# Ledger of designs, part 65: peptides against a protein of PDB entry 1EBD

Target 1, 138 residues: chain A of PDB entry 1EBD
Amino acid sequence: KASYEGKVAAEAIAGHPSAVDYVAIPAVVFSDPECASVGYFEQQAKDEGIDVIAAKFPFAANGRALALNDTDGFLKLVVRKEDGVIIGAQIIGPNASDMIAELGLAIEAGMTAEDIALTIHAHPTLGEIAMEAAEVAL

## One batch from the design tools (peptide; made by RFdiffusion4, then SolubleMPNN)

Design b2_p18_7_s3 (from b2_p18_7, 11 letters changed)
Fold by OpenDDE base, seed 1:
Structure b2_p18_7_s3 (fold): chain B 138 residues (1-138), chain A 18 residues (1-18)
Amino acid sequence: as target 1 above (138 residues)
Amino acid sequence: ALSREEREARLARLAALA
């Protein structure tokens, strides 16, 4: 957030059109396993009266994670039931700090779980877990 | 978990948006 805002500010100072225009800001903890989050947590959505599906898929069922012998954790999508729009995501596991970017993009673009489920992900990759979690939400 | 028909229909929807 700070670095992005700094970039926007620098461009504004330079006289270029720029604005802070984001829906979701990622948060990352570089632990082992890594933790990453963007958008709503399930309970936050519920507290605001949003009816959500929490779609969870474990790294233990991911082919790449198995091959790497690094299978701790999961990916969780927080999906609004009304329209299937992804409003949050959490990842605990390998490469979470980088993988959260796809989900941040999905949230910013207003994508649905269906959109992610229908997106071809390379096999075998850790990133496939997003597709698997999206399928759970359908 | 999607049926073949459902999958194809959804792909068509996505393609129409792209």
Scores: peptide ipSAE 0.015, ipTM 0.505, DockQ to the pose 0.045
Fold by OpenDDE base, seed 5:
Structure b2_p18_7_s3 (fold): chain B 138 residues (1-138), chain A 18 residues (1-18)
Amino acid sequence: as target 1 above (138 residues)
Amino acid sequence: ALSREEREARLARLAALA
């Protein structure tokens, strides 16, 4: 966020019209395991009256995580029931800090759980967990 | 960086998520 704002500021100083506008801002904690989030948490959505599905998939069931002997945690998708649109995501586990980017993109683009479920992810990768969680939401 | 037009489009998408 700060880096992005710096880029916008630099362009503004250079005389280029620009604006800062964020839809989904990721948050990362570089702990062990890493934690990352973007968009709504499940309870936040519920508090705002949004009917959601919380789709959770554990790293313990991910082939790459098993191979790395790093299986703590899970990925959670927060999916709006009415239309299947992903409105939030949380990751606790290996490489969460990088993996959150895919989900940030999905939220920014207004993608559904089905969109991710039908996207081929390389095997075996940690990233497959997003696809698996999306399938849970279906 | 977003143009004014892009910003308006982003705001519309944000509203659709709410």
Scores: peptide ipSAE 0.016, ipTM 0.443, DockQ to the pose 0.070
Fold by OpenDDE base, seed 2:
Structure b2_p18_7_s3 (fold): chain B 138 residues (1-138), chain A 18 residues (1-18)
Amino acid sequence: as target 1 above (138 residues)
Amino acid sequence: ALSREEREARLARLAALA
């Protein structure tokens, strides 16, 4: 966020058109377990009148997490019910700080839960949890 | 995970999206 805001500021100073869109700016807390978020939280979407599906999948059901013996937490996708477009994601668990990037990309690209569900993720990886959560949202 | 049949059907739907 700070880096992005700095880039926007630099562009503004240089006279280039620039805007800040906070919707898809990731936030990360490097705790144990890590926490990461991008886009809408479920309640934020509801408060704005957006009908959403909150699709949650636990790390305890992820093969890589099990192999690592690090199974605390979950991934949550916030999906607009009308069209299946992903508008937010939250991750609490191992490698959340890196995993959030895929979901940030998905949000910026206007991808649906189906798009992620149909993307092959390597097995076994923590990243598979995004695919699994996407399947829940279908 | 999606079945092979479900996967192919959904891929077809995705390809048809505007």
Scores: peptide ipSAE 0.015, ipTM 0.519, DockQ to the pose 0.038
Fold by OpenDDE base, seed 4:
Structure b2_p18_7_s3 (fold): chain B 138 residues (1-138), chain A 18 residues (1-18)
Amino acid sequence: as target 1 above (138 residues)
Amino acid sequence: ALSREEREARLARLAALA
């Protein structure tokens, strides 16, 4: 966000029309395990009256995580029940800081859990967990 | 950076989330 805002500022100084706007801004903590979030948390959605599915999938069930012997944590998708649109995601686990980008993109693009579920993810990868969680949400 | 049109489109998507 800050980097993007800096770019916008530079463009504005140069006289180019520009704007900063995000539907979903990621938050990352580079802890061990890493934590990342984008969009709504489940409770935030509920507090706003959004009926959601919280689809959770553990890294303990992910092939790459098992191979890496790093199976703590999970990925959670927050999916609007009405239309299956992904409105949030939380990841606690290996490579969460990078993996959150896929979900950020999904949210920004207005994608559904089905969109992610039907996207082939490389095997074996940590990223497959997004697909698995999406399948849970179906 | 985003154009005004792109920004408005994103805002529309955001508004549709809740």
Scores: peptide ipSAE 0.020, ipTM 0.531, DockQ to the pose 0.069

Design b2_p18_7_s4 (from b2_p18_7, 11 letters changed)
Fold by OpenDDE base, seed 1:
Structure b2_p18_7_s4 (fold): chain B 138 residues (1-138), chain A 18 residues (1-18)
Amino acid sequence: as target 1 above (138 residues)
Amino acid sequence: APSAAERAARLARLAALA
């Protein structure tokens, strides 16, 4: 957030119109396993009266995670039931700190679970877990 | 962390983009 805001400020100083216009701010903890979150948590959405699907997929079922012998944790998508739009994501597991970026992009772009489910991810990769979680939400 | 109002505003923007 601060880095992005600094970039916006620098662009404004340079005479390029820019605004702080973001929906999803990622949060990362570089623990083992790593933790990352962006957008709504399931309970936050529920507390605001948003009807959501919490779609969860474990790293224990991910081919790359198995190959790496690093299968602790899961990815969770928080999907608005009304229209299938992704409004949040949480990752506990390998490479969560980098993998959250895909989901941040998806949220900022207003993408649906179907959009991610229909996006081909390379095999075998940790990133496939996002596709798998999206399929759970369908 | 954003307030509930701030989160709601962000969600509204998200909905407009969808």
Scores: peptide ipSAE 0.040, ipTM 0.598, DockQ to the pose 0.054
Fold by OpenDDE base, seed 4:
Structure b2_p18_7_s4 (fold): chain B 138 residues (1-138), chain A 18 residues (1-18)
Amino acid sequence: as target 1 above (138 residues)
Amino acid sequence: APSAAERAARLARLAALA
């Protein structure tokens, strides 16, 4: 957040139109396993009266995670039921700190679970878990 | 893999969000 805001300020000072216009700010804990989150948690959405689907997919079912012998945790998508828009994501597991960026992009762009599900992810990769979780949300 | 129609629908939806 601070880095992003600094970049926006620098661009504005340089005479380029720029604004702080973010919907989601990622949060990462570099624990073992790593934890990452962006947008709404399921309970936060519910507390605000948003009807959501929480789509969870375990790393234990991910081919790359199995190959790496690092299968702890899961990816969770928080999807608004009304329109299928992704409003949050949580990742606990391998490479969560980097993988959260895809979901951050998806949220900022107003993408749906279907959009992620229809995006080809390389096989086998950890990132493929996002596609799998998106399919669960359909 | 998604069909051509599915890809087109996805792109149309994304364009509508621009």
Scores: peptide ipSAE 0.020, ipTM 0.548, DockQ to the pose 0.073
Fold by OpenDDE base, seed 3:
Structure b2_p18_7_s4 (fold): chain B 138 residues (1-138), chain A 18 residues (1-18)
Amino acid sequence: as target 1 above (138 residues)
Amino acid sequence: APSAAERAARLARLAALA
């Protein structure tokens, strides 16, 4: 966030147009396991009266995570029930800090859980957990 | 964490894209 804000400011000063108003700004904690979040948390959505599906898939069921012996945590998609649009995502687990980018993109693009579920993810990878969680939301 | 107002604004942008 701070790094990006600095980049935007520098670009503006340099005379380049730069957009700052993203729908979803990621938050990352580089702990072990890593934690990453983008968009709404489930409870935040509920508090605002948004009816959501919280689709959760554990790293313990991910082939790559198993192969790496790094299976702590999960990926959670927060999906608006009305239209299946992804409005938030949380990852606790291996490589969460990088993996959150796919979901940030999905949210910014207004994608649905179905869009993610229908996107082929390489097997076995940590990233395919997003597809698995999306399938749970269907 | 963003305020309720900030979240509402984000949701509005999201809805416009959906």
Scores: peptide ipSAE 0.027, ipTM 0.542, DockQ to the pose 0.052
Fold by OpenDDE base, seed 5:
Structure b2_p18_7_s4 (fold): chain B 138 residues (1-138), chain A 18 residues (1-18)
Amino acid sequence: as target 1 above (138 residues)
Amino acid sequence: APSAAERAARLARLAALA
């Protein structure tokens, strides 16, 4: 957020029309396991009256996580039921700090769980868990 | 920086997510 705002400010100072207009701001905790979040948490969506699916997939079922012997945690997608749009995501597990970027992009672009589910992810990779969670949401 | 059209689209998406 601060980095993006700094970029916007620099562009404004340079005389370019710019605005701080983001939909998804990631938050990361570099713990072990790492934690990352973007967009809505499930309860936040519910509190706002948004009907959501919380689709969860564990790293214990991910081939790369198994190969790395690092299978703690999960990926959760918060998906609006009305149209399948991803409105939030949380990751607790290996490489969460980097993996959240895909989901931030998806939310910012207004993508659906179907969009992610139908995106080919390399096998076996940690990132493949996003596809698996998206399939759960379908 | 995003174009005026891109900014408008982002604001529309934000409203749709809320």
Scores: peptide ipSAE 0.020, ipTM 0.486, DockQ to the pose 0.076

Design b2_p18_8_s1 (from b2_p18_8, 10 letters changed)
Fold by OpenDDE base, seed 1:
Structure b2_p18_8_s1 (fold): chain B 138 residues (1-138), chain A 18 residues (1-18)
Amino acid sequence: as target 1 above (138 residues)
Amino acid sequence: MRSEEEKQAALEKIRELL
């Protein structure tokens, strides 16, 4: 329920026609689970005619999330198919409010899913989920 | 690059949701 409210709130922020200028501005909802978004939602990219891959990885498959007994939710990357550039990310789950910063940096820098997939994350961490989602996008 | 006004407007929108 809280995750849905967080998604709707993030979509409402992003849904303005000036969304292009707000791509790298993170939106966070401190619900349980936390919700965070930066850049395009999958549907926004599609509505603008951008061909995207939506790569999703669940916290239920993350070693740190399992160790914390907090496995609700997922990370989603929105990747432009033409060049593999990350244009959006959404996180619902543990530490989403902090984890969105890595993805905001990646989007602002014009990084690809490959760049994140090749970035070594400490094990076990929640942050590894970004790497795992990036691997799904390859 | 986003203007400072656009950044501030975005931050205000986020704050309204918190």
Scores: peptide ipSAE 0.017, ipTM 0.518, DockQ to the pose 0.071
Fold by OpenDDE base, seed 4:
Structure b2_p18_8_s1 (fold): chain B 138 residues (1-138), chain A 18 residues (1-18)
Amino acid sequence: as target 1 above (138 residues)
Amino acid sequence: MRSEEEKQAALEKIRELL
């Protein structure tokens, strides 16, 4: 587990196309702010000839982030244009390391931006940013 | 355990990809 995660993280960091069909292995950097990624980056999708929407929503517009006075960063969804399926997500900001799990689940399940946009998130939460970014992708 | 320098380098790289 850890050695595989370390190798995949190192390869993802190195910009090597992960020839490993595991689209949904999360990568996390426990920094301040935290960083997390799962699936395709926008540029990786483009390099593979996938037409994508990159939907970005800032923590500065999230009610919980404002209440916490921790508004640095954003969530980005990488959405395949042909069918609206989420193929990647990146988070820089508060609780990114935990929030990436929802998006990993969405990618593994083949969910669309619409599926997330229609999912009720508790208010106010940091997790609402996934819903907000999904709405941007519509 | 990754050093703080390695974490920062990884953070910068992620930011470059976003």
Scores: peptide ipSAE 0.022, ipTM 0.519, DockQ to the pose 0.029
Fold by OpenDDE base, seed 5:
Structure b2_p18_8_s1 (fold): chain B 138 residues (1-138), chain A 18 residues (1-18)
Amino acid sequence: as target 1 above (138 residues)
Amino acid sequence: MRSEEEKQAALEKIRELL
């Protein structure tokens, strides 16, 4: 777990803070499990003085991951506390390389954790983990 | 939507990781 976060962090690109929009450049490591990141890491946001919530949800609690017998890892959302805007996301687990695209779109569009939490995801899918992590951030 | 300056800065960071 910690080793996977370190691996993603080493290859991650920091978003550029703007007053309204963040630069959401994805970084992917095609390992087993896959690792993906977009926008801020939790510590990076803190180092820049951004008060954040790090909302984490494990694949071990995702119905599709259980059905696939591939439950290693988690999704983490980095959410700015002031307005609930998603400023970063990290995924370690099944299909992380493709799943990061939803979160890249969310960050680019300036979406909140509430926007993701209210987005209906197909059931059962790995993508539901984004919704579950967003609910943790509320 | 991000400015051209922000896009260029992001591209420079990508190039640093390659």
Scores: peptide ipSAE 0.017, ipTM 0.496, DockQ to the pose 0.059
Fold by OpenDDE base, seed 3:
Structure b2_p18_8_s1 (fold): chain B 138 residues (1-138), chain A 18 residues (1-18)
Amino acid sequence: as target 1 above (138 residues)
Amino acid sequence: MRSEEEKQAALEKIRELL
């Protein structure tokens, strides 16, 4: 039932050609800390009338970031409340430029925050922060 | 190399946009 509703919602989103063409394109700024984004920002989703959860998890709580002494920033997931589908993600912090690819894949595949939360990430890794942010969205 | 104050100011500015 949920997978069918997700497909219908994805088809309804696909019916607006102007919004879809740029959602899956990652943007990266190689600053210190690095910044990366894919899909909707929280405010863009709100401006389009999408009810969203903005789930944040800080690198200061990530075991690998602590071990590297590089704990600035956070990961944010933008999750559609109706069905839990991830529609955007932003990362400020270590390895943001590479880590955005997992979230780009999740958005393109129409995955939910639950799908990411249930995906086992190696411990301790920077990538584990995606799982932690997904758990915040549940 | 950016100062720690400049890095923190940049981070806060990005946080305002997110």
Scores: peptide ipSAE 0.020, ipTM 0.519, DockQ to the pose 0.020

Design b2_p18_8_s2 (from b2_p18_8, 10 letters changed)
Fold by OpenDDE base, seed 4:
Structure b2_p18_8_s2 (fold): chain B 138 residues (1-138), chain A 18 residues (1-18)
Amino acid sequence: as target 1 above (138 residues)
Amino acid sequence: MKSEEEKEKALKKIKELI
């Protein structure tokens, strides 16, 4: 947040079009397991009157997480039902702090759950959990 | 392992950081 706001302010001072988009700003807690979030929480979307699908996939079902013996947690996608656009994501589990960036990109680009579901992820990787959660949202 | 409820509670705390 603060670093991004500083960048936006610097760009604005330099005469570049810039805006603070808080929806695209990730938040990370480097706990064990790690926690990360970007965009809407499910309840936040509901409180704003957005009809959403909350698609959840557990790390216990991810082949790489099993191989690492680090299977605690899940990924949750918050998908707008109207158009399938991803509007939020939450991760609690291995490498959540880095994995949130893919979902931040997807949200910023206005991608759908289908776009992620159709994106081939390397096997076996932790990143496949995004694809698996996207498939749950279809 | 933390309960699902504890995990959801941890995520709710992140919301306060945004």
Scores: peptide ipSAE 0.064, ipTM 0.689, DockQ to the pose 0.025
Fold by OpenDDE base, seed 3:
Structure b2_p18_8_s2 (fold): chain B 138 residues (1-138), chain A 18 residues (1-18)
Amino acid sequence: as target 1 above (138 residues)
Amino acid sequence: MKSEEEKEKALKKIKELI
């Protein structure tokens, strides 16, 4: 039942022949710390009337970031409350420019926070922060 | 290498946007 409702929602999103949906195009700023974003910001989703959860996890709690002595920043997931689908992500911190690709893939595939939370990430890695932020969204 | 003050200012500006 849930997989059929997800397919109908994906078909409704795909059924607008309007402008190249730039939502899934990553934006990266190679600052120190790095900044990356894909999909909706929390405020953009709210302005469009989407009820969202903004789940944050800090690099200061990531084992690899601690080992690298590079713990500044966080990952934020923007999750639609109705179905748990990830509609946006923002990263400020180490390796943000590369780590945004996983979240871009998740958004394009219509994945949920649960899908990311259940994905085993190698330990210890910076990438685990995506899993940790997804767990916060549950 | 950016100063700690420059990093903190950059982080604050970005955190205000996201």
Scores: peptide ipSAE 0.028, ipTM 0.612, DockQ to the pose 0.020
Fold by OpenDDE base, seed 5:
Structure b2_p18_8_s2 (fold): chain B 138 residues (1-138), chain A 18 residues (1-18)
Amino acid sequence: as target 1 above (138 residues)
Amino acid sequence: MKSEEEKEKALKKIKELI
C-alpha cells in the first residue's frame, strides 16, 4: 500500500495523472508461518452481497511443501460464482509473501479460477498450490 | 501446527493492514 501510494503520488507530482487502485493491494505478515492476502476475504464479499466460492487447498498436499518439510497452512481463493472471477486470495504457509504476487496479478487482470487451473506450474513448486486451489473452485 | 481457527484469525488480522 504505502509504496504503491508513494509511486502514484510521485507520478502525479511529475505531471502524469494517476489514480490509486486498491483492487489488488497485497498485505503481508512475515510471521512463521508467513501470512499474505490480496483482494476480498470470503466474509467481506458475502457482506457486500457477492455470492462466492471459497476454495481451499492445504500445503500438506503440495509436493514441494512435503519435500521442504514445511506443510503447515493453506491457500484460499475467493471466487465470484457468477463468472468464476478470482476476487480475493489468502495464504498461510511457506513463501506466502512471494506467492501472493501471482494471485495479485490474477485479480488485477480479472482472471478466473479456470485461467489459473489451466496455467501450467513448474513441478514440484509451492506455486502449484494456486493451481490446485483453482481446481477446487471449478 | 496452528488450529484452523487460529489460521483464520491470523488472516482477519492481515485485513486490518490493508
Scores: peptide ipSAE 0.058, ipTM 0.682, DockQ to the pose 0.026
Fold by OpenDDE base, seed 1:
Structure b2_p18_8_s2 (fold): chain B 138 residues (1-138), chain A 18 residues (1-18)
Amino acid sequence: as target 1 above (138 residues)
Amino acid sequence: MKSEEEKEKALKKIKELI
């Protein structure tokens, strides 16, 4: 947020048209476990009248998380039912602070749960949890 | 390990950072 707002402000000062878009701005808390979010929360989408699927996958079922002995938490995708577009994501668990970037990209690009489910992730990785959560949303 | 409820509460607090 602050870095992005700083960039927008610098561009505006330089005479370039720019706007602050908060839709796909990630928020991270470097706790143990790490926490990250981008886009809509499930309840926020519901409060706005968006019919959503909340697809959740646990790190306890992820091969890399098991190998690291760090299986606390989950990934949640918030998927719009009308078109399968990912509108939000939340992660609690290992590497959440970095893993949120893939989901931020997906949301910004207007990708679907199917797009992520069909994206080959390296095995074994923590990132596979995004693919697994996307498969749950199908 | 945090409970599922504590995890969901932690995520809700992150909304304030967006």
Scores: peptide ipSAE 0.070, ipTM 0.695, DockQ to the pose 0.026

Design b2_p18_8_s3 (from b2_p18_8, 9 letters changed)
Fold by OpenDDE base, seed 5:
Structure b2_p18_8_s3 (fold): chain B 138 residues (1-138), chain A 18 residues (1-18)
Amino acid sequence: as target 1 above (138 residues)
Amino acid sequence: MKSEEEKKRALEEIKELI
């Protein structure tokens, strides 16, 4: 049930450009695994003619996710190629509902993938996956 | 209740969407 509710919510979020000019409104689905999104999806950015990098990092490569035995899913950053600015992020995996907040802050502040890659995250944490995905975008 | 295979398929479909 929860995974289906997550799919329907992800489809609804991807298909409805919010009529509200807030690029950084997070959307969360408390499924198992959790799903979260903020800003642009990769395809949405492409449909608007934005040239993007989709940087993806798996929880299976995250030390904290391994220690928790909860390694399904990934984090994706949608990065504008022109200036390296993060314009969207999606997470499916452990603690996605809370982890999206860092990325919402980054998007609202107009931060780049480099800014996140240079941000020191505590080790080992799930949050390090944001840094790892940002490094993929460089 | 959805089968474990149906849950797995739904998860993979979400992973392709995002």
Scores: peptide ipSAE 0.202, ipTM 0.743, DockQ to the pose 0.023
Fold by OpenDDE base, seed 2:
Structure b2_p18_8_s3 (fold): chain B 138 residues (1-138), chain A 18 residues (1-18)
Amino acid sequence: as target 1 above (138 residues)
Amino acid sequence: MKSEEEKKRALEEIKELI
């Protein structure tokens, strides 16, 4: 049931570019695994003519995810190439509903991938995936 | 109940939308 609800919600999120100019409204689906999004999707940014980097980091490469034996999914950052500003983020994986908050803050504040990459995250945590994805965008 | 294969397929389809 949860995976179907996640699909319908992901399709709804991806299929409706919010006609509301609020780039930083998070969307969360409490499926197993959880799904979360904030800001631009990669394709949405491309359709608007924004040149972006889509940086992915998998939960399978994270020490905390390995320790939890919950390694399915990834985090994606959508980074504007011109200035390195984070304009979107998507997460599918454990704790996605809470992990999206950091990225929502980063987007609202106009932070860069470098700002996240240089932020020390506690070890071992799922939050380190945001830092690792930011490093991929550099 | 959806089969584990159907759940896995649905998850992969979600991953393609992100």
Scores: peptide ipSAE 0.208, ipTM 0.744, DockQ to the pose 0.023
Fold by OpenDDE base, seed 3:
Structure b2_p18_8_s3 (fold): chain B 138 residues (1-138), chain A 18 residues (1-18)
Amino acid sequence: as target 1 above (138 residues)
Amino acid sequence: MKSEEEKKRALEEIKELI
């Protein structure tokens, strides 16, 4: 049930032209694994003619996810190529519902992938994956 | 109750959409 709700949520979010006024509203599905999104999906940005980098980092490479034996999924950043500004993020994996808040804050504040990459995250944590995905976008 | 195979397929379909 929850995994299907995640698909419907992703399709609904991907199919709505984001009125600019709702880009920073998070969407969460409490499935196993959890799924969360904020801002643009990669395909939405492309359909609007925005040239983007889709930077992915897997939980299988995260030290905390390994220690928890919960390594399914990834974090994706959608980064505008022109200026490096983060315009969207998606997470499927452990603690996605809480971890999306950092990325929602970054999008609302108009932060770049460099800003997140330069932010020190505690080691080892699940949240460190945001920094790792930001480094992929550089 | 969805089978474990149906849950796995649904998860992979979500991973393709995001």
Scores: peptide ipSAE 0.160, ipTM 0.717, DockQ to the pose 0.023
Fold by OpenDDE base, seed 4:
Structure b2_p18_8_s3 (fold): chain B 138 residues (1-138), chain A 18 residues (1-18)
Amino acid sequence: as target 1 above (138 residues)
Amino acid sequence: MKSEEEKKRALEEIKELI
């Protein structure tokens, strides 16, 4: 049931044109694994003619996820290539519902992938995956 | 109840959308 609700929600979110004023509104699906999104999807940005870098980092490479034996999924950053500004993020995996808030803050503040990459995250944490994905975008 | 294979397929389909 939850996985089907997650699919319908992901499809609904991906199909809604976020007016510029709603880019930082998070969407969360409390499935197993959790799904969360804020800002642009990669395809949505492309459809609007934004040249983007989609930086993806898997939970299977995250030290905390490995320690928890909960390594399914990934974090994706959608980064505007022109200036490195984060314009979207998607998470599927452990604690996605809470972790999306950092990225929502980053998007609202107009932060770059470099800003996140330079932010020291505690090791090992699930949140460290945001830093790792930001490093992929550099 | 959905099979574990059906759950896995649904999850992979979500991963393709995001």
Scores: peptide ipSAE 0.196, ipTM 0.736, DockQ to the pose 0.023

